# Designs tried in a protein design run: peptides against a protein of PDB entry 5VZU. Part 203

Target 1, 271 residues: chain A of PDB entry 5VZU
Amino acid sequence: GRTLEDIFHEHMQELILMKFIYTSQYDNCLTYRRIYLPPSRPDDLIKPGLFKGTYGSHGLEIVMLSFHGRRARGTKITGDPNIPAGQQTVEIDLRHRIQLPDLENQRNFNELSRIVLEVRERVRQEQQEGGHEAGEGRGRQGPRESQPSPAQPRAEAPSKGPDGTPGEDGGEPGDAVAAAEQPAQCGQGQPFVLPVGVSSRNEDYPRTCRMCFYGTGLIAGHGFTSPERTPGVFILFDEDRFGFVWLELKSFSLYSRVQATFRNADAPSPQ

## One batch from the design tools (peptide; made by RFdiffusion4, then SolubleMPNN)

Design b2_p27_6_s2 (from b2_p27_6, 15 letters changed)
Fold by OpenDDE base, seed 4:
Structure b2_p27_6_s2 (fold): chain B 271 residues (1-271), chain A 27 residues (1-27)
Amino acid sequence: as target 1 above (271 residues)
Amino acid sequence: SEKEKLEKLLKEIEKKFEERSDKSLSI
C-alpha cells in the first residue's frame, strides 16, 4: 500500500508542478508589487523582516514578520492553493507566553495540547470581557433637544486681591529608587523537541528555544475556501529563526531569516 | 505543443485537488 510518506510526496510533487505551471504560463504577465520592510522598533521581540518558512506539502514560502504592539504577524509574501499571498498566515499574542514542560514531557503531544488549549480559553474570555465594556458605552446618547437658553448678561470684572507670600516648605523629594528594570534577561534557552506525531519537513530544527507564545494560524481549502484560525505555538529560537506548531494539523513550520539586504525597501516615512 | 501538455497536466492536477479539497483545510 502507499505509505503516508508516499502520499505526502505525491501531494508535494503535484503542488510544485502546479506552481511551476502557473509561474511558467505568466512569464510575460507578472504584476509586480513593491514590498516594503516594516520599520524596526526598540520593543520588537526580534528584527522584523522576510523569513523563509516550511509549509509542509506546499514547500517553502516567504513570510513577512511584523510587530504590532503586543501582537506579531506573519504575512504571506508567496501564496499557495489554500492561502493566497497577502494573508496573515500566523498571528502571535505576545501577552500569552507558553511555558514548555521539561524535555521528557515535551514529547507528549497531549501535554502541549492541554497547555495551548488552556491559553486559548483565557484569550477567548479576555475577548468576551473586553467586548462587553466596549458595547455598553454607545447606547445612551438620546437626542438632547436643543432648548435655546437665553443670553444672560456679562457681569463686570472685580478687583486686585493682595500679596500672600507662600512659605518655602522644602519637602525633600524622597529618592524613589527607580527599580532598574533589569534588562529582560535574554533567558537562557531551554531544551526543545517536537512532540511525537508532529510532522516536520526536516529534523534539522533548533534543539533550544528562548521563549514561546500562543498564536493562531490560518488554514483554508483550495481557493481560500472556509478560512479559519487554528491554535498554535510560536517558538522563538534566536534572532533569525522561529517556529510555529500547528496544533490541530500536528505540523511544524520552521522560519529562517532571509539574509539578503534590500536597497530602497524601507517603508516611506509617514508624512 | 508543450503548452497544451502543461495545460492538460494543470487540469488533471486541479481536478485531483478539487476531489481532495472537500475534506481538509491546509496551511
Scores: peptide ipSAE 0.293, ipTM 0.675, DockQ to the pose 0.569
Fold by OpenDDE base, seed 3:
Structure b2_p27_6_s2 (fold): chain B 271 residues (1-271), chain A 27 residues (1-27)
Amino acid sequence: as target 1 above (271 residues)
Amino acid sequence: SEKEKLEKLLKEIEKKFEERSDKSLSI
């Protein structure tokens, strides 16, 4: 029977051949477009820009990280036979922090899976509730029916009366001092390890993370067939490194900042 | 031409991937 190794070698040969055919076909008709770096904002989780990401068998790919309010986005600058350039490889929801367990429980894939799927369900519920409010507001343009008449002045009725007493009871409003949620100490890195059965191309990933968020990754077949979004975890390590755990694929991508300085790479100011 | 051979080979590979029911979606 074919070994898993034989299947992997055949798949790698087909992938290399596809990459070669695509590059050789387009050499005669390359459309060059300038890519601009996203502007940095004060509220951005880290500086936006170019990262090199590990994409398993595809090797290294270049991804642009950008921030869009409470969402982060990774956009492929380089494509592969599954996901072409210009696609959003990852979308991160900065509203939904993932809390990793202790280092021993981080080895358990089922525990990470449970945590991520619970957050995915909350995100779906919030999307359903927010969809209902937007739908009801449009309906009540009822017809502006007509102006009718000026009718009359009806009267009087009366007077009643009087009394009294001023009872002073000065109930002190107990100032419920809203316990200021101590800003979660953003500074202490948590020990980090991949769950058992999650593949990493390199074992040389950071063993300490700052914070994690829920996200989705784009997956497809060859030729961008049957594209779908799969749940995952964005792992922030430092200012120049982040990871993405592809939960369903049991894969880990490590992203490292491209340290190259680009001249005239800033987006033209909207005139 | 060499181009026509490559285009034919690409279509044969694409067809083999479509026929593989193991639509291993990848990143």
Scores: peptide ipSAE 0.303, ipTM 0.677, DockQ to the pose 0.499
Fold by OpenDDE base, seed 5:
Structure b2_p27_6_s2 (fold): chain B 271 residues (1-271), chain A 27 residues (1-27)
Amino acid sequence: as target 1 above (271 residues)
Amino acid sequence: SEKEKLEKLLKEIEKKFEERSDKSLSI
C-alpha cells in the first residue's frame, strides 16, 4: 500500500514541479533585485543573516533573519508555490517568551498548544487596548465654534520686582528601580524535544534550546491565496540554529545559518 | 508549444491539489 512517506514524496515532487513550471514561465521577464544582509546590532538576539530552513514538502528554503527592536523577522529569499519570495514567513515577538515545560511534558502537544494559545490571547488583548487609545483621541474635535471673545483691554499690570528666591525643591530623584532585566543567563540550555505528532523532515535537530518566543508564521494556498498568520514557537538553539514550530500545522522547521561569506553583501551605509 | 504543455501540466497538478480535500494552507 502507499505509505505516508510515499504520499509525502509524491506531494514533494509535485511541488518541485510546480516551482519549476512557475520559474520557467518567467523566460525573458526576470527582475533581479540585490539582496543586502541586515546590519548587525549589539542588541540582536543572534547575528542576523541567511539561514537554510526546512519547509516540509517544499524542502529547503533560504530565509533572511533580521531584528527590528522587540521583533525578529524571517523573510523568504526563495519562494515556493504557496508563499512567494519576499514574504515574511515568520514574525517573532521577543516580548513574549515561551517557557517550555520539562522534557516529559514537552512530548505533550496539547500542553505546548495551551501555552502558545495563552500567549496569543495576551498579544491580542494588548493590541486591542492599544487600538482603543488611538481611536478615542481623534473623535472629540467637535467644531469648537470660535466665539469671538471680545478684546478686553490689556490692563498694564505693573512690573513687580525681582525677588524670586529660588526654592531649592530638592526633588529626590525617585529611584526608578530599573527592573534589572536579569540578563537572560545564557545558562545551560533546556533539554528540548518535539511534541508527539509534530512532523519534522529530519530527526536531527538540537536536543537543547536556549530560549523560546511566541511568533506567527505565514501560510497560504497555491498562488498565495488566502494568506494568514498562524501561531507558533520560535526556538533558539544556538548562534547558528533556530527552529519554528507551526502549531496548527503540527510541523517543525529547522533553520541553519548559511556559512558562505558574500562580498559586497552589506547594506550601503545610510549616507 | 512547450509553454502550453507546461501550463496544462500545472493546471493538472493544481487540480489534483484542489481535489485533495485538504485545501490545506501550507508554509
Scores: peptide ipSAE 0.314, ipTM 0.732, DockQ to the pose 0.494
Fold by OpenDDE base, seed 2:
Structure b2_p27_6_s2 (fold): chain B 271 residues (1-271), chain A 27 residues (1-27)
Amino acid sequence: as target 1 above (271 residues)
Amino acid sequence: SEKEKLEKLLKEIEKKFEERSDKSLSI
C-alpha cells in the first residue's frame, strides 16, 4: 500500500509543480498591487506586519498580521494552489484565551483538541445569543405613524427663580477600588511543546509561549474549492514569532517576522 | 511549447486531485 510518506511526497511534488506552473504562466502577465503595512496601535498584541509562515507542503508563505479590535487577522500575501493571495488564512479571537495544560499534557493532542472545541462551542453560543438580540431589536420599529401633533400654543417663559445655594454635600468618594485589571502580566512564558502527531516542518520552534488564543484557519481544495474554517490555536511566542495549530489537519505553522525594512510601506494618511 | 507542456501537466494534476475521493483540504 502507499505509505503516508509516499502520499506526502506525491502531494508535495504536485504542489511544487502547480506552484511552478502558476509562476511560469504568469511571467508575462503579472499584476502588481501595492500592499501597505497596517498602522500599529498601542493596544495591538504585537506590532502588525509581514510574517513568513510555514505552510507544510506549500513551504513558506508571506502573511500580513493585522489587528482589528479584539480580533487578529492573518492575510495571505502569497497564495498557493489551495488558498489564493488576499484570503484570511487565520482569524484569531483575542477574547478567547486558550489555557495550555502542563508540558506533559501538552503532548496529548486529544487534550488540546478538547480545550479548543470547548472554546469553539462557547464562541458559537455567544454568536447565537448575540444574533437573537440583534434580531429582536429590529422587530419593534413598527412605523410610528407620525400623527401631526397639533401646534400647542407657545406658553410664556416663566421667570428666573432665585439662586439656590449649592449644598456642599461632601459625599465621600467611595473608593470603588476599580480592581485595575492588572495588565495581564506579560508573565514568564509557559513551556510549550507541540502535541504528538502534529506535523511541523521544522522542530526548531520556540519552546516557551506567552499566551494562546482561539482562532480559525481557512482551508480549501485545489483551486480554492470548498473553502471552510477549521478550529485552531494561535500561539504567541514573542514580538516576532507566533504559531498556529491547525487541529483538524494536525499541522503547525510557525510565523516569523520579516525583518526587511520597506520604504513607503506605511498606509497613506486618510486625506 | 514548454508552456503548453506545463499547461497540460497542470490540467493532468488538477484532474488527479478532482478524481481523488479524499478531497484533502489544505491550508
Scores: peptide ipSAE 0.308, ipTM 0.680, DockQ to the pose 0.521

Design b2_p27_6_s3 (from b2_p27_6, 13 letters changed)
Fold by OpenDDE base, seed 5:
Structure b2_p27_6_s3 (fold): chain B 271 residues (1-271), chain A 27 residues (1-27)
Amino acid sequence: as target 1 above (271 residues)
Amino acid sequence: SEKEELEKLLKELEEKFKKESDKSLSI
């Protein structure tokens, strides 16, 4: 009988063939757009840039990693039949760290799922609370009919100039001890293993991770139909490698930095 | 022509995946 692996390989071959046919048909009608590497910032979790990501049956795709304050973004540079190029394949919330359990409990998919879904609900609550404050402020500007209050005459109140020396009330600025978020110690990475039942194209993923964050991945049907964001885990392994666990799909994408240096790939400085 | 056969094959694959995709979102 066909194994699940045989079916996966057949599906992969079909997707590769479709991609080949599409690229061959459009050889004369390709629109080229220059991509620029995002500028590196000191506060970036890792250097932004191009990564090769494993996308299951779609094979390898090129993703641009960029940082946007407390968010990271993976943008597809290469598309597939489900998710076209230019789409945000992953969005990472760097505010919401995922704490992985011990190595034994990391094998339990349900435990990882629980942890991530709890964070998802917190993110959802924070978005709802922030949305309500923005909504209520706009409602009550009923048209204040500016009744023309009559021009009461400006009484020339006299310019008495007393030299009241303002007392130097040296209000000591209370040291708002900004709790220096202890720079997340580049502590020894924790042991990492994929949960049982999470599919990886390659077993050659790093077995140690630095930190994990909540994120969402983009999924769609063929032709970018019914696009939705699914919950996942961003896993930082090192400066050149990260992963994304697609919880609902039970899939793992490994991203490895493209080490090629491109001349003139830097974004033009904003003049 | 070879092009017509590839276009036919593409259409067959698109129709296959469309039938499958009504059930399966992918990354």
Scores: peptide ipSAE 0.313, ipTM 0.761, DockQ to the pose 0.606
Fold by OpenDDE base, seed 1:
Structure b2_p27_6_s3 (fold): chain B 271 residues (1-271), chain A 27 residues (1-27)
Amino acid sequence: as target 1 above (271 residues)
Amino acid sequence: SEKEELEKLLKELEEKFKKESDKSLSI
């Protein structure tokens, strides 16, 4: 019988063959676009730049990581038959940290799924509340006719005096127990393992992560049909490596920094 | 021609993947 490995290899061979045929057909019609590296900021989670990502049967793809305030974005530099180049493959919400359970419970896919879906619901609620405030503000600017109400000189109300009655009331200082914001344990890496049933191209992924965040990944059919955002987990391993767990697809993408130095790749200074 | 054979093969693969894509979205 065909193994899962045989099916994966056949599918990969077909995708490679399609890529070969497309490349061969359009060899004379290639448009070259300069890509600029995003500027780095001191508050960036890691240095922005190019990463090599594992995309299952599509193989390796190049993704640009960039930071946009409390959001990180992965943009495809190379495309595939499902998701073309220039699409935002992942969007990470740096406001919504994912807390991974202990190593034993990390093997449970349903536990990770629960945690991610709870965060997804919070993100949805915050978007609904913020949408209501923006909607109510626009309705009330009816054109108030600027009737020039005349400048009535409101008079000098006199500075009444200093009566100093010394009322003693010794209100007990209620000890507001400042709920010590547990310092976000940013520093200690935690043991990391993929849940059972999450597919990785290689078992050689980092077994320790620094932090995780809620994110969404872009998925589509061939020809970029029915594109949708699926929930996932961004996993920061180190300065040069991150992962994304595609929750619904039960897939893991490992991203490794492209170590190549590029000349004249810095974004032009905004004039 | 070899080109026409590759174009035919591409079309066969596109038709295959179209039938599969109706079942599964990918990354």
Scores: peptide ipSAE 0.321, ipTM 0.771, DockQ to the pose 0.626
Fold by OpenDDE base, seed 3:
Structure b2_p27_6_s3 (fold): chain B 271 residues (1-271), chain A 27 residues (1-27)
Amino acid sequence: as target 1 above (271 residues)
Amino acid sequence: SEKEELEKLLKELEEKFKKESDKSLSI
């Protein structure tokens, strides 16, 4: 019988062949666009830039990592038959940290799934509450026709008297001990392992992570049909490596920085 | 021609993948 490995190899060969046909037939019709590196900001979690990501059967894809306030974005520079170039393959919410359990409980996929789905529900609630406040503010600018209200006469309310008893009650200002926000310990890296049943292209991923965040990944059918966002976990390993766990797909993508230096790759300053 | 054979093969692969993609979304 065909093994899952045989099916995967056949599928990879077909994807490579499709890529070869597309590149060879349209070589004379390719539109080249210059890509600029995003500017680095002091508050960026890591330096933005180009990463090579593992995309299962699609192989290696180039992704631009950029930061947008409390959001990080992975944008495909190379596309595949499912998700074309220029799409946001991952969107990370840097407000929603994921706490991984101990190493033994990290092997349990259901535990990771529970943690991620609880964060997904909080994100959904916050989006619903924030949507209501923005809607109510626009309605009230009805034109106040200033009808001149007639001058009703000032009734002289009587001057009641002066009794000035100085109650001395020296309420001691309770020292609101500002709970010093313990500086988020740049914690020792946590041991990291993939849950049982999460597939990776190889077993060569970092076994220690710095921090994790909630995120969503883009998935689609071939030809970018029925595109949807699926929940996942962004895993920061180091300055040059991060991962994404595609929860529903039970897949792991490892992203490694492209170490090539590009001259004149900075965005032109807006003149 | 070789080009026509490659265009035919590409179309056959696209039709195969479309039928498989109706069953599975990918990254």
Scores: peptide ipSAE 0.290, ipTM 0.713, DockQ to the pose 0.626
Fold by OpenDDE base, seed 4:
Structure b2_p27_6_s3 (fold): chain B 271 residues (1-271), chain A 27 residues (1-27)
Amino acid sequence: as target 1 above (271 residues)
Amino acid sequence: SEKEELEKLLKELEEKFKKESDKSLSI
């Protein structure tokens, strides 16, 4: 019988063939759009930029990583039949760290699933609570009919005088020992392994990670049908590599920085 | 022509994946 691997290989070949046919048909009719690299900020978790990501049967895709305060975003620069270019393939919540268990318990998919789903529920609760505070504040501006109260005349109240005594009290500025924020120790990487049953295109992924965060990935049918966000784990390996575990799909995407210098790719300064 | 065969094959694949997409979302 066909193995799941055989079916995956056939599906991959079909997607590659479709991509080949599309690219060959458009040889003379390409629309070029200039992309700009996001500016780097000091508080960015890593340098923003272009990454090549593994997308299972779709193969390699180019993703722009950018930072937006306490959120990171992966935007597809290349699309596939499910998720077109320009979509946010991943959205990472930098407020919600995922603590991975020890290396033995990291092999347990159900343990990772539990941890991620507990964070997902906290994120949902925070969104509901924050939605209530924003909703209640808008309701009470009923139109107060500003009755035009009549202009009573400003009486000129008088000029009284000057007295000057400069009391010197030299309060010693207490030495606020600025607790030197120890530069966030580039956290010693912890051992990392994929759970059993999580598919990776290659077993060649980093076996040590710096930190993990809760995130959501975008999934859809062909033609971008029924798009939804699925829970996952963003895994920071190093300055040039991160991963995303698609929890519900039991898939792992590895992202590696595109080691290219782009001339004239800086975003225009906001005027 | 080779082009017409590729266009036919593309259409067959699109129709296949359209039928499969109703069953599975992907990344």
Scores: peptide ipSAE 0.300, ipTM 0.780, DockQ to the pose 0.625

Design b2_p27_6_s4 (from b2_p27_6, 16 letters changed)
Fold by OpenDDE base, seed 5:
Structure b2_p27_6_s4 (fold): chain B 271 residues (1-271), chain A 27 residues (1-27)
Amino acid sequence: as target 1 above (271 residues)
Amino acid sequence: SEEEKNKKLLEEIQAKFDKRSDKSYSI
């Protein structure tokens, strides 16, 4: 009978053929854009740059990782028949850390799904609350008809000059206990395993992770039809490797740094 | 044309994916 592997290989071949057909149709109208590496910042979770990601049946794709404050983004440098190049394949919310359970409970897909969906709901609530404050502020400038209140005469209040020395009320600035964001101790990496039923192209993924974050992945139909963001987990393994668990698709993408040095790939300094 | 053949082939491939997955969606 056909194995799941045979079906996967057939699907991969069909996607490669689709990609070939799409690229061949554009041979006469290809536009080239220079890609620049994002500038590295001290506060970046890892060095930004190019990664090779496993995209299931699409195979390997090149993704640019960049940091934008408390968000990270993976941008496709290579596209496929579903998601074109230049799209943000993953968006990571560095505000919302995912705490993985113990190794036994990590095998349970439903437990991981629960944890991530709870975080997703918090993110949605925060977005709704922030949206309401921005909306209500603009509505109530009804035209206050400035009734011209009559010019009451400026009574010349007399110039009494007493030198009242303002007392130095040295209000001690209350120590805003900066909640020391405990520097995320590069503690011993947590043991990591994929949940049962999550598909990985390779079983060769890191078995320890530093930290995980909530994220969303972009999915679409062929030709980038009906694109949507699905919930997932960004997994930082090390300086050169991260993963993304696509919950709804039950898929895992492993990203490994492209170690090639490119000449003149740095973004021009903003003059 | 060759383009029409390629279009038809794409439609045939897409229709196979749509039959294999209730969601023609991929990453």
Scores: peptide ipSAE 0.316, ipTM 0.666, DockQ to the pose 0.418
Fold by OpenDDE base, seed 1:
Structure b2_p27_6_s4 (fold): chain B 271 residues (1-271), chain A 27 residues (1-27)
Amino acid sequence: as target 1 above (271 residues)
Amino acid sequence: SEEEKNKKLLEEIQAKFDKRSDKSYSI
């Protein structure tokens, strides 16, 4: 019978062949675009830059990580037969931290799926509420003809004075012990394991993570057909490594920083 | 042409995946 390995090799061969066909058809139409590294900001979660990502049967792809306020983005620098270069492979919402359960419950895919789908629903609600405020504000600027209502003189309302008596009522200050939500200490790494049934290219991924965030990943059919955003988890391991769990695909991408130094790769200063 | 052969081969590969098996979508 065909092994899972045989099926994977056949699928990889088909993807390599598709990549070859696309490359060969466009040999005379190759456009070279300079890539600039995004500027680093002090508030960036990690240094932005180029990462090598594991993309399952596509193999290794180059992704640019960049920060945009409370969002991070992974942009494909290399493309594949499903998703071309220049697409945002991942979008991370740095406002929505994912809290991983204990190591035993991390093996449960359904538990991770529950946690992420709850955050997805919160993100959807926040987008609906923010959309209503932006919609109501634009409708009421009908051109009110500014009829110059005459400047009626502000009558000097007299400063009535003085005498409010000092009622002593010594109401006891109820010590509302505001439970100071201890700022979740960003510093201690949590033990990390992939859920059962999530495919990784290898078992060699970091077994400790710093932080996790809600995100969406881009998926598509061959030729970039029916592209959609699926829910996932961004996992920060360290300064040079992060992961993305594709929930619906049950796949894990490991991203490792490209250690190469590039000359003249800094973005031009905005004039 | 080789281009026509490659186009046809691409269409044949795509047609294997255009069967909306959950495998048609990738990252």
Scores: peptide ipSAE 0.311, ipTM 0.671, DockQ to the pose 0.472
Fold by OpenDDE base, seed 2:
Structure b2_p27_6_s4 (fold): chain B 271 residues (1-271), chain A 27 residues (1-27)
Amino acid sequence: as target 1 above (271 residues)
Amino acid sequence: SEEEKNKKLLEEIQAKFDKRSDKSYSI
């Protein structure tokens, strides 16, 4: 049978060859597109921008992090043989927080997998329910044939009915104590460790995380064949670092903010 | 160690292949 080493060697050779082919094909015809940094919003989980991500066998890739309401998006700025540039490598649902267990149970991949798959099922249910409401709302606009209702005559009746004093029934608005989602205390971050069997190129990842969210990552075969979304965990470490655990691939990507300053990288204000 | 990194990378690659018989799926 193929050894793990044989599989690695063949796969790495293929990836290197594909990267070389892409580079060589572009030597004669480069298309440059300007990339703009997303505008920062006050409600953004962290400052949007460029991050350097670890992509397993592909090495380092540049990803743009952007926020879209209760969703975060990682978009590949650099592509690889599997996932081209411009693809959304990760999509994070900021509605669905992942609660990591204690540090001992975080080493259990099956426990993390269970937690994430339970959240995935909730997300799927919410999408089905919301799809039904959107479907039923469209069905009821049957074409009201505007039958021309005949011109019934102008009955004039004038009567000024009297000035009924509105009783000020001061119904105390019951304090619906909106359970103020206590702003997630910027407290001491939770101790963090990767599950056993999750691959990371670097063991120098933050050992403390602020919060985690459900997300999906894009995977594909060589040449972007059969692309699909796989479940994962977005891990916020700090303002400049986040991770993504690719559950199905048992891989961890660490993203670190690109500290380079760019001139003219801000999106032009919409005129 | 560098050897331990290579081993983890091998395990990552294998996990990609084992789940998808004929296609080198990656991130």
Scores: peptide ipSAE 0.325, ipTM 0.676, DockQ to the pose 0.115
Fold by OpenDDE base, seed 3:
Structure b2_p27_6_s4 (fold): chain B 271 residues (1-271), chain A 27 residues (1-27)
Amino acid sequence: as target 1 above (271 residues)
Amino acid sequence: SEEEKNKKLLEEIQAKFDKRSDKSYSI
């Protein structure tokens, strides 16, 4: 049978050849488009901007991180033979926090998979329920038939029923002090380790994370064939670093902020 | 080692092939 080594060599040869073909085709006709940095908002989880991400066999890719209400988006600025530039590589749902287990149970890939698939099912249910409410609201524009004013029927009689006494029982409404959910102490980072069998290009990833969220990553075959979204975990390490665990691929991407300052990179004000 | 990195990359590639037929899906 094919060895894992044979499969690797064949895959790497195909990727190198595809990268060479694409590069050589673009040498004859380059279209340049200006990329603008997303505006920073006060409610953004971290400052939006350019990140360098590890993409396994593809190496290092440039991704723009942007925030869209309760969603974060990673958009490829550089492309590869599978996923071209301009595609949304990751979509993060900031409504669905992932709680990582203790450091010992974080080694268990099946435990992480269970947690993420349970969140995926909740997201799917919420999308189905929200789709039903939007559908029913459009149907009731029935024509306003002007039905005529029907007649005044009669004034029937005044029956006198009796004097029931005013029991004063002043039941004090117990103020159910809604226990203000103490804002989860954002301060102490949780110890972090990758599950066994998740590949990382570098063993040098942060060993402490601030918070995690459910997300989906874009995957495709060579030449962007049969693109689909797979479940994953967004991991916030700090202001300049985040990760994404691709569950189905058992891969980890580490993203680090590009520290370069760009002049005139702000989005033009909508005129 | 470089060999351990290659082994992990091989395991990643195999995990892509085991779930999907003849085409290498990637990120």
Scores: peptide ipSAE 0.315, ipTM 0.682, DockQ to the pose 0.116; fails the geometry check

